Peptides against a protein of PDB entry 1IK9. Designs and how they scored, part 148

Target 1, 211 residues: chain A of PDB entry 1IK9
Amino acid sequence: MERKISRIHLVSEPSITHFLQVSWEKTLESGFVITLTDGHSAWTGTVSESEISQEADDMAMEKGKYVGELRKALLSGAGPADVYTFNFSKESCYFFFEKNLKDVSFRLGSFNLEKVENPAEVIRELICYCLDTIAENQAKNEHLQKENERLLRDWNDVQGRFEKCVSAKEALETDLYKRFILVLNEKKTKIRSLHNKLLNAAQEREKDIKQ
Target 2, 207 residues: chain A of PDB entry 1IK9 as posed
Amino acid sequence: MERKISRIHLVSEPSITHFLQVSWEKTLESGFVITLTDGHSAWTGTVSESEISQEADDMAMEKGKYVGELRKALLSADVYTFNFSKESAYFFFEKNLKDVSFRLGSFNLEKVENPAEVIRELIAYALDTIAENQAKNEHLQKENERLLRDWNDVQGRFEKAVSAKEALETDLYKRFILVLNEKKTKIRSLHNKLLNAAQEREKDIKQ
Target 3, 195 residues: chain B of PDB entry 1IK9 as posed
Amino acid sequence: MERKISRIHLVSEPSITHFLQVSWEKTLESGFVITLTDGHSAWTGTVSESEISQEADDMAMEKGKYVGELRKALLSVYTFNFSKESAYFFFEKNLKDVSFRLGSFNLEKVENPAEVIRELIAYALDTIAENQAKNEHLQKENERLLRDWNDVQGRFEKAVSAKEALETDLYKRFILVLNEKKTKIRSLHNKLLNA

## One batch from the design tools (peptide; made by RFdiffusion4, then SolubleMPNN)

Design b2_p19_8_s3
Fold by OpenDDE base, seed 4:
Structure b2_p19_8_s3 (fold): chain B 211 residues (1-211), chain C 211 residues (1-211), chain A 19 residues (1-19)
Amino acid sequence: as target 1 above (211 residues)
Amino acid sequence: as target 1 above (211 residues)
Amino acid sequence: DEEKRKADIEKRREVLESL
């Protein structure tokens, strides 16, 4: 089961933060359980897949798009732009929410909730879920931090090997050129010496022909 | 202000999870506020630095060691070994906790709490803190994940550059050796040709002398 | 520095080709 808790403000009680819990299996489209609490009372409703389909049809909205709006409204709360407005009557247990567009607000959905007899259990379970989520997220953070530190070490090791490779390449090139220039110059000197010997021998032969 | 919320079980109510909130400034040693709730009622007490010092003295325990035990008890709950046992009387508002050792349990600390008049506010604020902590931890996780993905890319880039450097070094060495061997062999052939010309010239001169 | 190194390498190549 997946669960999300968000803070909402009810139009009827703007000074009191409420908490909206939504729980679902696999996808929100298959239905969900909605729980509303003010930290003293709690109200719960079950929304079926058929109700979601009916609400989408009544709105003349494609079901996937409607579920996308439900996800934004119910799992994210009002959002940063107060795009969603929440209403609840404690007397009728009727919950509804509106999407606010620039020039028009429209009801996105409505649910009948039931007052929970023992709200303290719901509140305790909600706090437990929050604490469990904190612990899980902290463990993930610690793991990611250790991986980050490992990756940074591995990067430094490869970088150091790369720098050594560059330096070794340059040293190799320099050494090879120096060695080869020395050998080539020696061979060039030998060639020059042999040419001079040939010239001298030719000059001596020309002297011997001239008696 | 730092805060920690933990689950505890009271000896008097073992079937009902309670929540213990501790809030403090800088260090727990300077004092703290303790809040206990069952999701319906809440109780709060303020513990001063002087009370912590007095409790340490009454226990004949070094203050730093005592604060270390307070930190384990109050910020971690019972812990995995149920080393700490929590007791609370709703009638007297007296909270005390014990450290369980193998052969002895002893009272580690005790506090007078006061019943909160509006527990719903305390519970809402506690849930808000949990949700804020979840959001902060999620943002840290997302940041660390992005950094890990960056570091992995950077590692792959350096690794690829390193492999190219190795290959380029080997190619350079091979190319230089091939080029130099060709030039050296050419010079060696010229030297051999010049020596043969000198030998032929010497043989012709010896024929001319015998003639 | 890198440009000077490239120039020194190129000058070495020219010397080797002249050899």
Scores: peptide ipSAE 0.017, ipTM 0.817, DockQ to the pose 0.004
Fold by OpenDDE base, seed 5:
Structure b2_p19_8_s3 (fold): chain B 211 residues (1-211), chain C 211 residues (1-211), chain A 19 residues (1-19)
Amino acid sequence: as target 1 above (211 residues)
Amino acid sequence: as target 1 above (211 residues)
Amino acid sequence: DEEKRKADIEKRREVLESL
């Protein structure tokens, strides 16, 4: 089961932060359980897949689009944009929420909730879930931090090897060319010396024929 | 102000998870506020630096060591080892905790708490802090994840460049040696040809002198 | 830098072929 807890402000009690828990299996579209609490009382309701489908039809909205709006309203919390307005009557246990656009506000959904007999258990379970989520996220953060440090070390090691390889390639090329030029110059000197000896021998032979 | 929330089990109510909040400024040694809740009621007490010092003296324990034990008891939560036992009387508002070692249990500390008049506000604030901590940790996780992905890409890029540099170095060395051998062989052939011409010229001159 | 390196290698190759 997946769950999300968000803080919301009710129009009837704008000074009191409320907490909205939504829990679902696999997909929000398949239905969900909604729980509202003020830290003293709690109210819970179940929303079926058929109710979600009916609300989408009543709104003349495609179901996937409607579920997308439900997800934003119920799971995203009170973002800094008052895009969603939440209403709840403790007497009627009627919960509804509206989407506020520039020129029009419309009811996005409504649910009948039931007052929980033991709100303390619901509140304790909610706090437990928050603490578990904190612990899981901390463990994930520590793992990711250690992995970042490993990857950074590995990067520095490869970078250092790469720089050494580049420098070694340049040094190798320079050294090979220097050695090559030295040996070539020796061979050129030997060729020149042999040519001079041939020229001298030819000149001496021409002198010996002329007597 | 720093704070930590932990779940604890009270000896008097082992079936009901309680939540222990400790809040402090800079250091736990300088004093702290302790809050206990069961999700319905809340109790709060303030512990001064002088009380911490007195409790350390009464235990004949060095203050830094005592504060180290307080930190483990009050901030580490109920670990799977029942090393710390928590006791609270709702009637007397007396909170105390013990350290359980193999052969001896001893009282580590005791505090008088006061019942909070509006526990819902304390509970809401506690849930808000949990949700804020979750959001902060999620943002940190997303940042670390993106950084890991960056570092992994950067590592793969440098690794690929390094492998190319190694291969290019070996190819360069092989190519330079092959070219060098070709040119050297040409020069050796030219030297041998010039030597043969010199030998032939010397033999012809010796024939002309005998003629 | 890489183009300059290629040009230097090519110049060295030409010098070697002229040798």
Scores: peptide ipSAE 0.016, ipTM 0.818, DockQ to the pose 0.004
Fold by OpenDDE base, seed 3:
Structure b2_p19_8_s3 (fold): chain B 211 residues (1-211), chain C 211 residues (1-211), chain A 19 residues (1-19)
Amino acid sequence: as target 1 above (211 residues)
Amino acid sequence: as target 1 above (211 residues)
Amino acid sequence: DEEKRKADIEKRREVLESL
């Protein structure tokens, strides 16, 4: 089961923060349980997949688009631009919400809720869920932080090895050229020496012919 | 101001989860505000630095050690080993907690609380703090996740460059040796040719003398 | 294999120095 708690303001009670909890199985389209609380009272209602389909049909809206709007309204609250307005009557237990566009507002959905007999239990469970979520997120944060520190060490290690490899490549090239020049110069000196011996032998033969 | 909410069980009401909120400035030693709630009623009390010092003195405990025990009790709850037991009388508004060791239990601290007139406001603010903490932790998680993905890419890039550098070093060494061998073999062939010319010149001179 | 490659490189060095 997935769950989201959102802070909302009711048009009838804008000074009192309300909390809207939505719980669902796999997808919001499959139906959901909605819970509203003011920290003293709680109200709950179940919305089926068939009711979601019926509301989409009544609005003449494509189901996927309608569910997309429900997801935005119910799982993110009004948002920073007051895109959604929430209304609730404690007397009738009727909950409805509107989408506000620049020049037009329309009812996006409506649900009948029932007043919970033991609101303290619902509130305690809601706080428990928040505390559990905080603990899970903290554990994930600590894990990700340690992993970041590991990855940074591993990056520094391979970077240092890479720099050493570059330097070693340049040093190798330089050393090989120096050694080659030494050997090549020795061979050039030997060639010059042999040419001089040939010249001397030719001069001696020319002297022997001239008696 | 720092804040921690913990789930606790009262000895008198073990079936009802209570929430213990502690709020403090910089350090718990400087004093704190304690709030207890069951999701219907709330109780609050302020504990000063002087009261913490007095409780430490009355226990004949070093202040830093006492504050360390307060931090464990009040900020982590009972813990998984029931190291701390919490007691509260709704009639007297007296809150006290004990540290349980294997063969000995002792009272660690006691506070007088006052029943809050508007518990719904305290509960709403507590839920708001939980929701804000969830949002902050989610944003931090998303940031750390993106940073991990960046560090992993950067590691793969430098690792790939390092492997290419190693391969290029080996290839360079092999190519330089091949080129050097070719040039040296040419010089060796020239030396051998010059030696053969010297031998032939010596043989011709020996023929001219015998002639 | 890497040791054999190192040994072959070193043998090539010795041959080049003897050249």
Scores: peptide ipSAE 0.013, ipTM 0.817, DockQ to the pose 0.004; fails the geometry check
Fold by OpenDDE base, seed 1:
Structure b2_p19_8_s3 (fold): chain B 211 residues (1-211), chain C 211 residues (1-211), chain A 19 residues (1-19)
Amino acid sequence: as target 1 above (211 residues)
Amino acid sequence: as target 1 above (211 residues)
Amino acid sequence: DEEKRKADIEKRREVLESL
């Protein structure tokens, strides 16, 4: 089961932060349980897949698009853009929400909720879930931080090896060329010396023929 | 201000999860505000630095060690090891906690709390803080995950460059040696040819002298 | 003959210097 808790503001009680918990199996489309609380009272309702489909049909909206809007409304909370407005009557237990566009607002969905007899249990469970989520996220953060530190060390190690390899390649090339030039110059000097000896021997022979 | 919310179990109400919020400035040693809630009622008390010092003195415990024990008790919650036991009387608003050792339990601290008139506000604020903490931790997790993925890419890139550098160094060495051997062999052949010509010229001159 | 011999020697020197 997936769960999301969001802060909402009710039009009827704009000064009191309410909390909207939504829980569902795999996909919100398959239905969900909605719980509303003000930290003292709680209200719960179950929304079926058939109700979601009916609301989409009544709105003449494609089901996937409608579920996409439900997900934004119910799982994001009221973001700083008042794109979604929430209404709840404590007397009727009727919960509805509207999508606000520039020139038009329309009702996106409505649910009948039931007042929870023991709201403290729901509130405690909600706080427990928040604390569990914090602990899990902290453990993930610590793990990711350690992994990042490992990867950074490993990166620095490979970078240092790479720089050493580049320098060693350039040094090898330079050394090999220097050695090559030395040996070549020795061979060239020997060739020149032998050539001069051949020239001298030829000149001496030409002198010996001229007696 | 730093804050920690923890789950605790009260000896008087072991079936009901309670939440212990502690808030402090910089260090717990400077004093703290303690809030207890069961999701319906809330109780708050302020503990001064002087009270912490007095409790440490009364226990004949070094203040830093005592504050270290307070931090474990009040900020970790009751971990699975029942090292700390929490007691609260709703009638007297007296909160105390004990450290359980193998053969001895001792009172680690005690606080007089006051019942909050509007517990819903405290509970809402507590839930808000949990949700804010979740959002902040999620944003940190997403950032760390993106950094991790970046570092992994950068590591793979440098590793691949390093492997190419190693291979290029070996290839360069092999190519330079092959070229060097070729040119050296040509020069050696020329030297041998010139030496043979010198020997032939010397033999011809020795024939001409005998003639 | 002598000029041709000098030219052949010089050409050999050039080839030797070019290697």
Scores: peptide ipSAE 0.000, ipTM 0.811, DockQ to the pose 0.002

Design b2_p19_8_s4
Fold by OpenDDE base, seed 3:
Structure b2_p19_8_s4 (fold): chain B 211 residues (1-211), chain C 211 residues (1-211), chain A 19 residues (1-19)
Amino acid sequence: as target 1 above (211 residues)
Amino acid sequence: as target 1 above (211 residues)
Amino acid sequence: SEAERKAAIEKRREVLKAL
């Protein structure tokens, strides 16, 4: 089961932060449970997939688009700049919300809620869920931090090996050229020596012919 | 201001999760505000640095060690295997907690709390703090995840460059040897040719003397 | 094998030292 808790402001009680809990299985389209609380009272309602489909049809909105708007309204709260307005009557237990466009507001959805007899239990469970979520997120943060530190060490190790490889390549090239020049010069010296011996032998033969 | 919310079980009401909020400035030793709630009622008390010092002295415990035990009790809840036991009388508003050792339990601290007149406000603010903490931790997680992905890319890039450098070093060594062998063989061939010319010239001179 | 490749490189280095 997935769950999201949002803070909302009711038009009737804008000075009192309310909390909107939405719980669903896999997708919001499959239906959800909505719970509203002011920290003293709580109200809950169940919305079925058929009701979501009916509301989409009544709005003449494509179901996927409608569910997308429900997700923004119910899981994100008012959104940036009060795009969604929430209304609740404690007397009728009727909850409805509107999308505010520049020149028009329209009702996006409405639900009948039931007053919870034991609101303290709902509030305690809501706080428990928040604390569990905090603990899970902290554990994830600690894990990601340790992994980042590992990756940074591994990067530094490979970087240092790479720099050593570059330097070793240049040193190897330089050493091989130096050795090559030495051997080449020895062979050139031997070639010069053999040429001089050949010239001397030719001069001696020319002397022997001239007696 | 730092804050921690923990779930605790009271000896008097073990079936009802209570929430213990502790708020302090910089260090718990400088004093703190403690708030207890069951999701319906709330109780608050302020503990000064002087009271913490007095409680440490009354226990004949070194202050730093005592504050360390307070931190474990009040910020972590019961701990592993119910090391701390919490007691609260709603009638007297007296809160106390014990450390359970194998053969002895001892009172670690006690505080007089006051019943909050508007518990809903305290509960709403507690939920708000939990939601803010969740949002902050989510943002940190997203940041760390993006950094992890960056570090992994950077590692792969350097690793690939390192492998290319290793291969290029081996290829360079192989190429330089091949080129060296070619030039060396040319010089060896020239040396052999000059030696043969020298031998032929010596044989011709020996023929001219016998003739 | 990588060992044969290393040995061939080392033998080439020895030949370059003897040369």
Scores: peptide ipSAE 0.018, ipTM 0.823, DockQ to the pose 0.004
Fold by OpenDDE base, seed 1:
Structure b2_p19_8_s4 (fold): chain B 211 residues (1-211), chain C 211 residues (1-211), chain A 19 residues (1-19)
Amino acid sequence: as target 1 above (211 residues)
Amino acid sequence: as target 1 above (211 residues)
Amino acid sequence: SEAERKAAIEKRREVLKAL
């Protein structure tokens, strides 16, 4: 089961934060349980897939788009200020919400709720879910932090090895060229010496022919 | 202000999850506000630094150690099963808790609470704090996830550059040696050719003298 | 293997020292 709790403000009670809980299986389209509470009373209703389909049809809206709007309204809490207006009558237990566009507001959905006999149990369960979610998110946060620290260490290690490799490559190249030049110069000097010996031998032979 | 909410079970009401809220400034030692709720009623008390000091003295416990035990009892919730036992009388508004050791239980602390006139407001504020904490932890988790993905990309980039640097170093060294050997062999061949020419010139000169 | 690569590099270094 997926669950989302959000803060909402009712038009009838703008000074009192209400909490809207929505619970569903896999997709919101398959239906959901809606629970409203003010921290003293609670109201719950089950919305079926057929009711969602009927409301989409009544609005002449494609079902997937309609469910997308329901998800924004019911799961985001007070989204961007005043985009969704929530209304609830404690007397009729009728819950409805409107989407406020610049030029027009329209009813997006409406549900009949039932007053819960034991609101304290619903409130306790809601608080338990919040505390469990906090604990899970904290554990995930600690895990991500440890992984982040690991990745940073691994990055620093590889970066340091890379820099050493670059420097070692440049040093090796420089050393190899210096050694190569030395050996090449020795061989060039030997070649020059041998040429001079050949020239001297030729000059001496020319002297021996001239007596 | 720091705040912690925990689930506790009261000895008097073992089937009903209660919530223990503790709020403090900087250190728990400086005093704290304790709030207990069952999701219907709420009870609040303020515990002063002087009361904490007095309880530590009455226990003949060092204050820092005592505050350390208070922190474990009051902020961990139901810690390891049954290490702390919580008791509350709704009639007297007396809250006390015991530490259960293997061979002995002892009272760790006791506080007088006051019944809150508007428990719904306290409960709403508690739920608001939970929802805010969830949102903050989610935002932190999303940030850590993005940083983790960044660090992983950066690690892969540097690792790939390092591997290329290693391979390029080996290839460069190999190529330089091959080129060096070729040039060295050419110079060796030239030296051999010049030596042979010198030997031939010497042999011809020796023939000219014998003639 | 990494060991064979190291050995090949070391052998090349020896050849350069002998040159």
Scores: peptide ipSAE 0.018, ipTM 0.824, DockQ to the pose 0.005
Fold by OpenDDE base, seed 4:
Structure b2_p19_8_s4 (fold): chain B 211 residues (1-211), chain C 211 residues (1-211), chain A 19 residues (1-19)
Amino acid sequence: as target 1 above (211 residues)
Amino acid sequence: as target 1 above (211 residues)
Amino acid sequence: SEAERKAAIEKRREVLKAL
């Protein structure tokens, strides 16, 4: 079961933050339980898959698109742009919400709720869920932080090895070239010396032929 | 201002989860506001630094140690070992908590609370704080997740560059040695050829002298 | 093998040091 709690403001009570809890099994499309609370009273309703399908049909909207709008409205509240407006009558227990477009508002959905006899139990359970979610998120945060610190250490270690490898490559290349030049110059000097000895020997032989 | 909400069970109402909210400025030692709620009623009290000091003195406990016990009791609830027991009288608004040791229980602290006139406002604010904390922790988790993914990519990139550097170093060393050996062997061959020419010239001169 | 490759590199380094 998935669950989302969001803050909403009712058109009738804009100064009082309400909490909209939506709970569903796997997908919102299969139906959901909606709970509204003002921190004193609570109202709940079950919305079936058939009701969702009927509301989509009544709107002439494709079900997947309609469920996408339900998800935005009910799981996120009004959103940052007041795109969704929430209405509730405590007398009729009728909950409805509208999508506000530039030139038109339309009813996106409506649900009959029932007043909860023991709202304190619903509120306690809601707070418990929030505290559990906080604890789970904190544990995940601590895990991710430790993993971040590990990855940063591992990165620094490889980076340091890479820099040492680059420097060692350059040093090796420089050393090899220096040694190569030394040996090459020695061999060139020996070749020049041997050529000079051959020239001298040839000059001496030409002198011996000339008596 | 720091704030912690925990679940507690009262000895008088063990079947009803209560929520203990503690709020403080920088340190619990400087005083705190305590709020208790059952999801219907709320009770609040302010505990001053002087009251904390007095309770520590009355217990003959060092203030830092006492505040450490307060922090464990009030910010964590009973804890996993039921080390702290919470008591509250709705009639007297007297809240006290005990530390349970193996052979002795002792009162750790006691506070007079006051019944909140509008508990719904306190409950709404508490739920708002929980939802804000959830949102903040989710944003931190998303940030840490993205950062971990970045660090992992960066690690893979440096690791791949390091491996290429190692391979390039070995290839360079091998190529330089091959080239060096070729040139060295050519020079050695030229030196041997020149020595043989010198030996032949000397042998021809020795033949010319014997003739 | 990587060990043979390393030994061949080291032997080349020794030859270059003796040169």
Scores: peptide ipSAE 0.019, ipTM 0.824, DockQ to the pose 0.004
Fold by OpenDDE base, seed 2:
Structure b2_p19_8_s4 (fold): chain B 211 residues (1-211), chain C 211 residues (1-211), chain A 19 residues (1-19)
Amino acid sequence: as target 1 above (211 residues)
Amino acid sequence: as target 1 above (211 residues)
Amino acid sequence: SEAERKAAIEKRREVLKAL
């Protein structure tokens, strides 16, 4: 089961933060359970897949688009733009919410809720879920932080090896050229020496012919 | 202000999860506010720095060690080992907790709490804090995940450059050796040619002398 | 292998010394 808790403000009680829990199996389209609480009382309703389909049809909205709007309204909390207005009557237990567009507001959904006999249990379970979610997210944060530190070390190690490889390539090239120049100069000196010996031998032969 | 919420089980009500909120400024040693709730009622107490110091002295425990034990008891939740036992009287509003060691249990601390007149406000604020903490931790998780993905890309890029540098170093060395061998062989051929010319000149001179 | 790479480098160094 998946769950999301969000803060909402009811039009009837704008000074009291309410909490909206939505619970579903795999997909919100398959139906969901909605729980509303003010920290003292709680109300719960079940919405079936057939009700979601009927509401989408009544709105002349494609079901996937309708479920996408339900997800934004019920799971996102009131985004910073107050795009969704929530209404609840404690007397009738009727919950409805509207999407506020620039030029028009329309009812997005409506649910009959039932007052929970033991609201303290629902509130405790809701707090437990929040604390479990915090613990899981903290453990994930610590894991990701350790992995970041590992990746940074590994990056520094490879970077240092790369810089050493560049320097070693330049040093190798310089050393090879120096050694090659020395050997080439030695061979050039030997060629010059042999040329001088040939010149001297030719001069001696020209002297021997001239008697 | 720092805050931690933990689940505790009271000896008097072991079937009902209670929530213990501790709030402090910078250090737990400077004093703290403790709030206990069962999701229906709430109780709050304030513990001063002087009370913490007095309890440490009465226990003959070094203050820093005592505060370290308070932190474990009040902020960690009951770790999986039930090392801490919590007691609360709703009638006297007296809260105390014990540290259970293998051979002995001892009272670690005791606080007078006051029943909150509006427990729903305390519960709503507690849930709000949990939801804020979840949102902050989720944002941090998403940031750390993006940073991990960045570091992994950067590592792969440097690793690929390093491998190319190693290959380029080997290719450079091989190319320089090939070029150098060609030039050396050319010089060796010139030396051999000059030596043969010297030998021929010496043989011609020996013929001219015998003539 | 790393050993074969090292041996190839050493053999190149010997050829350079003999040149």
Scores: peptide ipSAE 0.017, ipTM 0.823, DockQ to the pose 0.004

